# Peptides against a protein of PDB entry 4PN1: the designs that were tried, part 98

Target 1, 261 residues: chain A of PDB entry 4PN1
Amino acid sequence: KIEMNFLNKPIVPDTTKVISNFLTHYLITEPVEHVEIEAKLGTLIDLETQNRFEFPVMNETILNPEFNLRTRFESDMTASEHKYLNEFLNQAFRDSQKPGRLPFAYKHTKQVDLFYETEDNSRDKIRVSKNQSDNQVLACVKKRRVADLFLYCPNDAFDIRISISDELPVSMPSGNQQPSLTRLKDRVGYVHQEIKIDLTKTTQNDPVYDTTERHELEVEFGNIADLRDRAQKAKDGMEAPLFRRVQLFMDNVRILRREHS

## One batch from the design tools (peptide; made by RFdiffusion4, then SolubleMPNN)

Design b1_p17_8_s2 (from b1_p17_8, 6 letters changed)
Fold by OpenDDE base, seed 1:
Structure b1_p17_8_s2 (fold): chain B 261 residues (1-261), chain A 17 residues (1-17)
Amino acid sequence: as target 1 above (261 residues)
Amino acid sequence: FQEILDSVEPYFQSLIE
C-alpha cells in the first residue's frame, strides 16, 4: 500500500496557500463589495532593460509585493499566440462535450466600451458597455483596481497578474456627456466549472497614437459568492474547500500559460 | 449535439468601426 506522505493526508502547495490568503483578504478581511478576481496572461517587463523581467528562480514564483522590482506588466500577446490559444480552447471545448466530461459553455460577444469622466473628478472613469448588434447597455460601472499579485513564470510563455478589482455599478452618464474614450471589444468566452476563460481583442482609436490593438487572455472566478463562502469557511477552520477551488483556478491558468504558437 | 460542437468559432476578428 502506498501513502501520499508520512501523514497520509493531502498537503497544500505553498503557491496555493499564498494565493488563497491573498484572496481571503479581499473577500473577507477587507471585503470588496463588487469584487472581480482575474488572472491575465502577459509579460513582466523590467523597466530598466525593457525586456522580460529576470529573477533567479527556476519555476513559478509569486513576487513579493513589498519589494519594488522596477517592473511593469504588459497584458498582451501576439496575434499568433492569441490565435493558437483560441484554437486550443476550441478543441478543449469540443472534447468536453463528449460523454463522461463536464462541458464547456461558449459565448461570443462583440461590444463597445464608452468611458466617461466623473463629475466628482474621480480617477476612475465610468465605463458603459454596449452590445454592438443592438446597442443594448450591458453594464455601467466604475472599475477600481484594488490589488495585484504577480507570478513570474520562467518556464512558460507568459507571466501572470492576478488582480482584485471593485466593479461598482453606477448610474448612466447624463445624455449631454461625451465619452472621453471608446474601445471595441471582440471576446470569446469559455466557462468550465464556473471558471471563465476569455480571449479578447481590443481595438482603441487614439487621435495621437493611432489605432492600437491588444490581444488578451484572462481567467476569472465565475462564482464569487461561492468563493467568498469558501474563504469564510477557511477562516473558520475549513481550509480544504478554498484550497481546492484555488488549485483548480491555478491549474487552468498553468495550462494556458504553457500554450503558445 | 453536432450543433453544439459547431458553435465554437474559428479565430475571430476584432470589431470594425
Scores: peptide ipSAE 0.040, ipTM 0.618, DockQ to the pose 0.013; fails the geometry check
Fold by OpenDDE base, seed 5:
Formats: sequence, C-alpha cells, structure tokens
Structure b1_p17_8_s2 (fold): chain B 261 residues (1-261), chain A 17 residues (1-17)
Amino acid sequence: as target 1 above (261 residues)
Amino acid sequence: FQEILDSVEPYFQSLIE
C-alpha cells in the first residue's frame, strides 16, 4: 500500500492557504456585500523597463501587496493566444459531454456596456449593460475595485491578477445623460462545477485615443454564497471545504495559463 | 449541441471546427 506522506494525510499547498486567507478577509472579516471574485490572465509589467517583470523566483509566487514593486498589470493577450485558448476550451467542452464526466455549460453573449458619470462625480462609474440584439438591459451596477492579489508566474505565458470587487446594483441614469464611454463585448462563457471561465473580445471607442481591441480571459467563482459559507466554516476551524474550493479554482487557472500557441 | 453551434459568431467559429 502506498501512502501520500509520512502522516498519510492530504496537505494543502501554501498558495492555497494564502489565497484562502485573502478571500476570507473580504468574505467574512470585512465583508463586501455584493462581492465579485475573479482571476484575469495578463502580464505584470515593470514600470522602469516596460517589459515583463522579473523576480528571483522559479515558480508561481504571490506578490506581497505591502511592497511597492513598481509594476502595472496588463489584462490582455494577442488575438492568436485568445483563439488558441478558445479552441482549447471548446475541446474541453466537447470532452466533458462524454459519459462519466461532469459537463461544461456554454453561453455566447454579445453586449454593450455604457458607462455614466455619477451625480457626485465619484471615481466609480455606473455601468449599464445591454444585449446587442434587442437592447434589453441586462444590468445596471456601480463597480468598485476593493483589492488585488498578484501572482507572478515565470514558467507560464501569463501572470495572474485576483480581484475583489463590489458590484452595487443602482438605478438607471437619467434619460438625458450621455454615456462617457461605450464598450462592445463579445463573450463566450464556460461553466464547470460552478467555476466560470470567460473569453471576451472588447472593442472600445475612446474619444481621445484610437479604437482599441482587447482580448481577455477571466476565471470567476460562480457561487459566492457557497464560497462565503466555506469561508465562515474556515473561520470556525473547519478549513478543508474552503481549501478544496480554492484549489479547484486555482487548478483551473493553472491549466489555462500554461496553454499557449 | 447543435443549438450552440447555430449561435456561434465568426470570431468563435473554432467551436464548429
């Protein structure tokens, strides 16, 4: 009989513990009411060199938020990389439909996001999302970025930003108000075990800058209520359920960031 | 599955391939 280790018990990776603690803070300790938790693939850029950041580590590493590393995060990839990931996820979707597997769900959405200034001129804008086909309002929210956690991944094509956001539902802007910014989003969404993976092509017309196109991949916790319950249990001394869910989330992220054309 | 294929736009046609 083979044992896992000298205790013959599962062990939790340190990365899982750190992320779990980070999430628990904003789920339980200082709870965000309408919390969104997502990971985006991108690149940590060194502000001094304008190249990808380099750190003396050999594997996935969570950067300490208390230190100013003079970096910015670019949540973008090339069209070819985005296409490759789309094909990869399509194949994963097909394979999951086979007997004995848990199937992916798939959804294709085209929407327009309209951004409006708030009456109090706060930094947070109101976002109205509409379906492109019938102009039906899908959502009207005020989104606030609460916290970020960055993972430097030297062995992979992408680095990771995990973000905590507060998405507050708000009333529609007045009919006479014009949007300050408009974004077109073409999104395909894959859901597996309540983890949501979105590939998004965004077109933005900026009045000052030329039209820009972005290609993004994001991974989101699809069941916040369950995650909050797990976090509460962790605070009460039962950490295993939270660790398992965070491990699942991170394994999906790790699979995706390793894939490239 | 066919319903999904019918909804695919050109950018995401890799689903059909």
Scores: peptide ipSAE 0.029, ipTM 0.515, DockQ to the pose 0.012
Fold by OpenDDE base, seed 2:
Structure b1_p17_8_s2 (fold): chain B 261 residues (1-261), chain A 17 residues (1-17)
Amino acid sequence: as target 1 above (261 residues)
Amino acid sequence: FQEILDSVEPYFQSLIE
């Protein structure tokens, strides 16, 4: 018989522990009320070279946010990469429908996001999201980025940004206000075990610049209430449920960032 | 963030209680 280690017990990877603590802070310690937690695939760019940053590490590494590494995160990929990931996820969806598997759910949405300035000239804009087909209001929120955690992944096609955001529901802007910015979003969403995976093509019309298109892939915790409960338990000394959930989340992220055309 | 990082313990709880 083979044992997993000399204690014959599973252990928690450092990555899982660090991320779990990060999440616990913004779920429990300094709680964000309307929290959104997502990981985006992209590239850490060295501001000096404008190329992908190169750290002297050989594997997935969480960067210490206390250090200014003079980087920016580009949450984008090529249309070809995005198409490949879409095909990959479609296949994963199909495979998950087979007997003995937990199935994916799938949803395709097309929405328009209208951004409005606030009356108090706050830095945060009001975002009104509408369904493109019937102009139904889907959401009206003021989104604030609270914190980021960056993972440098030298062996994979993409680096990762894990973001904590506060999506505060707000009242609709007055009917006389015009949006300062409009974005079209074409999103295909996959859900597996309450982890949401979204491929989004965003088109933005700028009056000064030509139309820009972005291709993004994000992984989001689909059950925040459950995650908060797990985080509370972790804060109270029972960490295993949180660690398991974070491990699942990160494994999905790891699968996706390894795929490329 | 450093406070969060400092909370990382050198000993990890087993995933199985």
Scores: peptide ipSAE 0.036, ipTM 0.473, DockQ to the pose 0.112
Fold by OpenDDE base, seed 4:
Structure b1_p17_8_s2 (fold): chain B 261 residues (1-261), chain A 17 residues (1-17)
Amino acid sequence: as target 1 above (261 residues)
Amino acid sequence: FQEILDSVEPYFQSLIE
């Protein structure tokens, strides 16, 4: 007979605790009403060198937001990396359909995002999303970035940005208003245990720099109500449910950032 | 679910061209 440790009880990794506390703040302490919580794969860039950021650590490390590290985050990857991840997720989807597994759900969406300036000239723009095939309006929102948490991952192909956003539904812009920016999005979404994984190809026309294409992968908490409930329980002294959910989320992120062509 | 499985490859090709 073996035991887990000298207490014979599970122990929570410090990373899980830090992220859980971060989420609890914006779910419970200073609650964001229409909260979106996602992790994007990308690269921390050193503003001085314009190369990937280097820090004297040997493994996954949450960067302290209280310090200015003179970095930017590029939420992009090459087409080949994106293709590899698509193939990887397709295989994971297929494997999950086998008996004894929890299945993935899959959805393919092609949409057009139109961005409009607000009447008050606020920093946040109104985004109208339409189905590319029939021009049906899917959403009209004003999205505000509330907070970011960055993970430096020296052993993996990608670093991670966890973002808290407020996505407020708003009325459609005036019919005479023209969009300031238009983006085409081709997205495949995979959902497993209410964790959503999206691969998105974004095409944007720029009058000066021609057409640009971006390839992104994001992981999102698909059940915010459940997450908020878990966070509340954590505030009330029962932390285990929140820790388990955050651990699941982060393990999925860790799997993805380790995969590369 | 079988229809979804059969549609995976076409969507893959449409996503990454």
Scores: peptide ipSAE 0.084, ipTM 0.637, DockQ to the pose 0.013

Design b1_p17_8_s3 (from b1_p17_8, 7 letters changed)
Fold by OpenDDE base, seed 4:
Structure b1_p17_8_s3 (fold): chain B 261 residues (1-261), chain A 17 residues (1-17)
Amino acid sequence: as target 1 above (261 residues)
Amino acid sequence: FDEILNSVEPYFQSLIS
């Protein structure tokens, strides 16, 4: 007979604990009302060198937010990398439809995002998202970034930013108000076990740089209510459910960040 | 100052049309 370890009990990786505590803070301790929790694939850039950040570690490492490392996060990838990930996820989708597996759900959305200035000239703009085909309003929100947690991943193609955001539903801007910015988004979304994986191609016009494209991959917790419940249980001393959900989330992220063209 | 897109619609190869 084989045992898990000398205690014959499950052990939780330190990364899982750190992330779980981070999430618990913004779910329970100082709760964000309309919380969005997502991980984006990208690159930690050293502001001095403008190259990928280097740190004396050999594996996935959560960076301490208390230290200013003079970095920025670029949530972008090449079209080739993005295409590869799309193909990879398509294959994962197909495989998940087989008997004995839990299936992916899939959705393709083409939308236009219209950004409006707020009356109080706040930093956060109002975003109106519409379906390109019929102009149906998908969302009208004011999004505020609350916190970030960065993972440096020296062995993988991408670094990770986990972000906590507050997406406040707001009223539609007045009919006579013009958008300050318009973006076109082509998004393919995959959902597996309530974890959302989105590939998004964004097109934006710029007065100086003309048309720019961005390619992003994000992984999001699809069931915030469940996550909040798990976080509450963790605060009450039962940590296992939260740890399991965070582990699932991070394993999906780890799979994706290792893939590249 | 308004920035309005007039570019070609982005495209992904959809698994499900």
Scores: peptide ipSAE 0.021, ipTM 0.467, DockQ to the pose 0.014; fails the geometry check
Fold by OpenDDE base, seed 2:
Structure b1_p17_8_s3 (fold): chain B 261 residues (1-261), chain A 17 residues (1-17)
Amino acid sequence: as target 1 above (261 residues)
Amino acid sequence: FDEILNSVEPYFQSLIS
């Protein structure tokens, strides 16, 4: 008979605990009302060198947010990398449709985001999202970034930013207002076990600058209510359900950040 | 990206329907 360790009890990785505590804080302790929790693949850039950040660690490491490491996170990848991940996820989708597997769901969305200045000239802009096909309003929100947790991944193609955001529903801007910025989003979304994986091509037209394209991959918790419930249980002393959910989330992220062409 | 989407979307739609 094989036992998992000398206690024959599950042990939670430190990464899982740290992330779980981070999430619990913004789900329960200082709750964000309309919370969005996502991980983006990208690169930690050292502001001094303008190269990928070099940290004296040999594996996945959560950076302490209390320390200013003079870094920025670039949530972008090359078109070829994005294409590869798309093909990879397409194959994963196909494989998941086989008997004995839990299937992916798939959705393709073309969206336009219109950004408007607020009447009070607040920093947060109003974002109106519309479906490109029928101009149907999908959402009207003010999105506020609440907190970030950065994972430096020296052995992988990408670093990770886990973000807590507040997407506050707001009223539509007046018909007389013009958008200050317009973004086109072509998004391919995959959902597996309520974890959302989105490949997004963003096109931004700037009147001064040429059209810019960004290629992003994000992983999002698809069931916030369930996650909040798990976090509450964790706060009440039952941590296992939250740890399991965070572990699933991170394993999916780890799979994706390891893939490269 | 567009080529992939154009090529696979009909297939995915058929799987979902």
Scores: peptide ipSAE 0.018, ipTM 0.521, DockQ to the pose 0.014
Fold by OpenDDE base, seed 5:
Structure b1_p17_8_s3 (fold): chain B 261 residues (1-261), chain A 17 residues (1-17)
Amino acid sequence: as target 1 above (261 residues)
Amino acid sequence: FDEILNSVEPYFQSLIS
């Protein structure tokens, strides 16, 4: 018989604790009402070199947001990388349909996002999302980025940005308003144990710049109510449920960022 | 089910030349 450590008890990685505390702050302490929590794969770029940032660490590291490291985050990948991840997730989906496994759910959506300026000329824009097939309105929201947490991952193909956003439902803009920006989105979504994984190709026409194409992979908490409940329990002294959920989320992110063509 | 079993999504497949 073997034991896992000298206490023979589970231990929580420090990364899990740091992320859990970050989430708890915006779920419970200073709660965001219509919160969206997602991780995007991308690259931390050094503003001085315009190359991937190099930090003197050898593994996954959460960057302290209080320090200006002179970096930007690019949430993009190549078409080849995007295709590889699509094939990888398709295989994971197939394997999960076998007896004894928890199955993936799958959904393919094509939508157009229309962005409108607000009446008060706020920096936040109104986003109207419509289904391309029937032109039905899927959502009308005013999205605000609240906070970011960056993970530098020197051993993997991608770095990670975890974002807290507020998606406030708002009324449709007046019929006389024209959109300031239009984005076409082709998205395939995979859901496993209420963790949502989306591969998205975005096409944007900019009046100043040429048409841009972006390839993104994002991982989102699919059950915010459950996550908020777990965070409240953590504040009350029972941390295990929150740690388990954050660990599941991060393990999925870690699997994806390690895969490359 | 057949959509993802038979091939990579056409939109992503078209991105590779």
Scores: peptide ipSAE 0.020, ipTM 0.559, DockQ to the pose 0.013
Fold by OpenDDE base, seed 1:
Structure b1_p17_8_s3 (fold): chain B 261 residues (1-261), chain A 17 residues (1-17)
Amino acid sequence: as target 1 above (261 residues)
Amino acid sequence: FDEILNSVEPYFQSLIS
C-alpha cells in the first residue's frame, strides 16, 4: 500500500497558493467589478540586455512584484510558434471529442477593434469591437489594467503574465468621434471546462510605419462568477475549491508554455 | 458534430484582402 505522504492527504503546491491569494485579493478583498483574469504567454525581457530575463532559479517562479527587476513583458511569439500551438490545440480539440472525454468548444472570430479617446482625458481608451463580417458591435468597453503577476519559466518556451483587468462597459462614442487607432483581430478560441484558450493574430496598420503583426496566446477564466464564489469560500476557510480551479488553470497554462515549433 | 470538427482552423486566415 502506498500513501500520498505521511498525512495521506493531498498537498497544495505553493505556486497555487500564491496565485490563489493574488486572485482572491482582486475578486474579494479589493474587488474589481468587471474583472477579467487572463494569463498570456510571452517573454520577460531584461531591459538592460534586451534579452530574455535570467533569474537565478531552476523552475517556474512567481516574481515578487515588490521588486523592480527592470523587466518588460512581451506578449508575442513568432508566427511559427503560433502556428504550432494552433495545430496542437486543434489536435487537443479533436481528441476531446472522443467518447469518455470532456469536449472542447471552438469559435473563430474575426473582428476589428476601434480605439477612441475619452472626453475626460482618461488614459484608458474606449474600445469598440465589431464583427468583421457584418460590422455588428460585439463590445464597447473601457479596459483598465489593475495588476500583473509574472511567472518566470526557465525550462519552458514562454514566460507567463497573469493579468487582472477591469473591463467597464461604456456607451458608444458619439458619431462625430473618430477612432485614434484601429486593429484587426483574428481569434480562434477553445473552451475546456470553462477555461478559455485564445490564439489571436493582431494586425495594426500605421500610416507612417509598416504594418505590425502580433501573435498571442492567452488563457482566461471563463466563469468569473464561479471563481469569485470559490474565492469567497477560501476567505471563509474553505480553500480547496479555489485551489482546484487555480490548479486546473495553471496546468493548462503549463501545457501550453512547454509547446513550441 | 462534424461541422464543429470541420470548423477547426489549421491556421489563421488573413484579415486583409
Scores: peptide ipSAE 0.020, ipTM 0.520, DockQ to the pose 0.013

Design b1_p17_8_s4 (from b1_p17_8, 5 letters changed)
Fold by OpenDDE base, seed 2:
Structure b1_p17_8_s4 (fold): chain B 261 residues (1-261), chain A 17 residues (1-17)
Amino acid sequence: as target 1 above (261 residues)
Amino acid sequence: IDEILSSVEPYFQSLVE
């Protein structure tokens, strides 16, 4: 007979607790009304060296946001890396269709994001997202970045940024307004157990600069209502459901950040 | 635009859409 430990009870990794507390804060304590919670794969760049940040740790480490480490996060990856992840996820999709597995869902979306200035000249722009195929409006929002949590992952190809955002639905800009910025997004999305994994190629035409392309992978909580419920339970003293959900989320992130061509 | 919006090869697009 094998037991989990000398108490024979599950123990929650500290990483899970820290992330869970972070989420609980913005779900319950200081709740964000239209919250989006996502993790992006990328690289922590040391502003002094302009190279990947080097921290004296040997494994996945959540960086304390109270300390200014003089870093920036680059969510871009190479086309080759992005292609590899696409192939990897395609294979994972295929494998999940087998009997006895929970299947992935898949969706390919091509959209245009149009950014508009607000009448009050607020910092936050209005983003209108349209489906490229039928020009239907998918969303019209003002997105505000609320908080970030960075994970330094020295053993993996990518570092992680977990972001809390507020996506406030707003009315469409007036018909006479022109967008200040246009972005094209080609996105393939995978959903497994209500965790969304998106590969996105973003193309931006800058009138001054050449067209820039970005390749991103993001992992998002697909059921915010459920997550909020779990967070509330955690705040009320029952933490296990939240911990389990966060663990699932992070395990998916960990799988992805380890993969490289 | 069509060329730009084809960078992610949708292997399953025809299968799931």
Scores: peptide ipSAE 0.114, ipTM 0.641, DockQ to the pose 0.014; fails the geometry check
Fold by OpenDDE base, seed 1:
Structure b1_p17_8_s4 (fold): chain B 261 residues (1-261), chain A 17 residues (1-17)
Amino acid sequence: as target 1 above (261 residues)
Amino acid sequence: IDEILSSVEPYFQSLVE
C-alpha cells in the first residue's frame, strides 16, 4: 500500500492557500457585496522592455502586490490562440457529454455594452448590456475593480490576473444621456461544475481610430454564494472546502493557460 | 449560419486577422 505522505493526509499547495486567503479577504473580511471573481489569461508586460515580464522563477508564481514590478497586464491574445482555445473547449465539451462524465453547459451570447458617465463624474461608468438579437437589457451595472492578484507563469503561454470586482446593479441612465462608449461582445460560455469559462471577442468602433478587436478568455467562479460559504467556513477553522474549490478553479486555469496553437 | 452551428455544438468563430 502506498500512502500520500508520511502523515497519509492531503497537503494543500501553497498557491492554493495564498489565493484562498486573498479571496477570503474580499468575501468575508472586507466583503464586496456584488462580488465577481475571475481569472483572465493574458501577458504580464515589462513596462521598460514592452516584452513579457521576466522574473527569476521557474514555475507558477503569485507576485507580491506590495512590490511595484513596473508591469502591466494585457488581457488579450491573438486570434489564432483564441481559435485554438475555442476548439479545445469544444472538444472538452464533447468529451464531457459522454457517459460517466459531468457535462459542460454551453451558451452563446452576442451583446452590446453601452457605457455612460455618472452624474457625479465618478471614474466608474455605468454599463448597460443589451442582447443584440432583441435589444433587451441584460444588465445595468456600475463595475469597480477592487483588487488584482497576478500569477507569473513562465512555462505556460499565458500569465494570469485574478480580479475582484464589485458589480453594483444600478438604475438605467436617463433617456437624455448618450453613451460615451459602445462595445460589441461575442461570447461563448462553458460551465463545468459551476466554473464559468468564457471566450469573448470584443469589438470597439472608434470614430477616429480603426476598429479594435480584443480576444479574451476568462474563468469565473459561477457560484459566489457557495464560495462565500466556503470562505466563511475557512475563517471558522474549516479550510478544506475552500481549498478544494480554489484548487478546482486553478486546475481549470492551469489547463487553459498551457494550451496554445 | 452562426446560430445554426451553435445549435449543433459549441461554436465561436474568432476572426483570424
Scores: peptide ipSAE 0.025, ipTM 0.505, DockQ to the pose 0.013
Fold by OpenDDE base, seed 4:
Structure b1_p17_8_s4 (fold): chain B 261 residues (1-261), chain A 17 residues (1-17)
Amino acid sequence: as target 1 above (261 residues)
Amino acid sequence: IDEILSSVEPYFQSLVE
């Protein structure tokens, strides 16, 4: 007979606990009303060297937000890397359609995002998202980033930024207002067990600079209500449901960040 | 709706460098 350990009980990795506590803070303690929680794949860049940040650790490490490490996070990747991830996720989708598996859902969306300045000239812009095909408004929001948690992943192709954002629905800008920025987004979304994985190609036309293209991969909690309930239970002394959900999320992130062309 | 979406063959046209 084999047991899990000398207590014969599940044990929670420290990473799971740290992330769970981080999420609980913004779900329960200081609750964000219209919270979005996502992880982006990218690279921690050392501001001094402009190279990937190097820290004396040998595995996945959550960076302490209390320390200024003089880094920036670049959420962009190469077109080749992005293409590889697309192919990888397509295969994962196909495999999940087989009997005995939980299937992925898939959606392809092409949208245009128009950014408008707010009346108070705040840093937070209003984003109007429209479907490219029929110009229907998909969303009109003011997004505020509340907090970030960075994972340095020395053994993987990408580092991770977990972000807490407040996405506040707002009224449409006046008809006389011109957008300050327009972005075209081509996005494919994969959903598995209410975890959303999005590949996004963004094209931006700058009147002064050449057209820029960005390639991003993000992983998002698709059921915030459920996550909030789990976080509340954790605050009430039952942590297991939250830990399981965070573990699932992070395992998906870990799979993706290990993949490279 | 979810079942319909899950039955669609995934495709995303990405440029390769």
Scores: peptide ipSAE 0.039, ipTM 0.584, DockQ to the pose 0.013
Fold by OpenDDE base, seed 3:
Structure b1_p17_8_s4 (fold): chain B 261 residues (1-261), chain A 17 residues (1-17)
Amino acid sequence: as target 1 above (261 residues)
Amino acid sequence: IDEILSSVEPYFQSLVE
């Protein structure tokens, strides 16, 4: 006879607890009204060496935000890495359509993002997103990043940034305003159990520099209302539902960051 | 299911101006 451990009960990983507490703070304690919670794959760069950050740990580690580690996060990846992840997710999508599995949903979107300065000249810009094909307005928001949590992953291809953002819906800019910046986005989105996985190619034209292309992968909580409910229950002493949801999210992130060409 | 599978892109192209 085999048991899980000497208590014969599941154990919650410490990473799950730390992330859950981080999310609970911005969902319940100091709630962000229009919260977006996403994880991006990328690389922690040491500002002194300009190479990938080297910390004296041997596995996935949440960096303490109270310490200035003199790092920056680069959310870009190579075209080959991005292509590989696209192929990987396509296969995962196909496999999920088989009997006995929960299926992925899939959506391909091509959009233009127009950025406008605010009337009060605030740092935050208004972003108008339009469908490339019919010019339909998809969203008009003012996005502000509230907090970041960084995971250093020395054994994987990518490090992780978990970001809390406030995405405030706002009115369309005046017709006499011109955009300060225009970006083209090609995005394929995969949704599984209300967790969104997006691969995005972003093209930006600069008058001085050549056209730049960025390749990003992000994982987002697709049901914030449910997550907020789970976080509230956690504050009330029932943590299991929140831990399960965070564990699911992180397992998806872990799968993706281990994959590379 | 076949229609859904057909919507999967082998590799999508970035938008260019």
Scores: peptide ipSAE 0.026, ipTM 0.569, DockQ to the pose 0.013

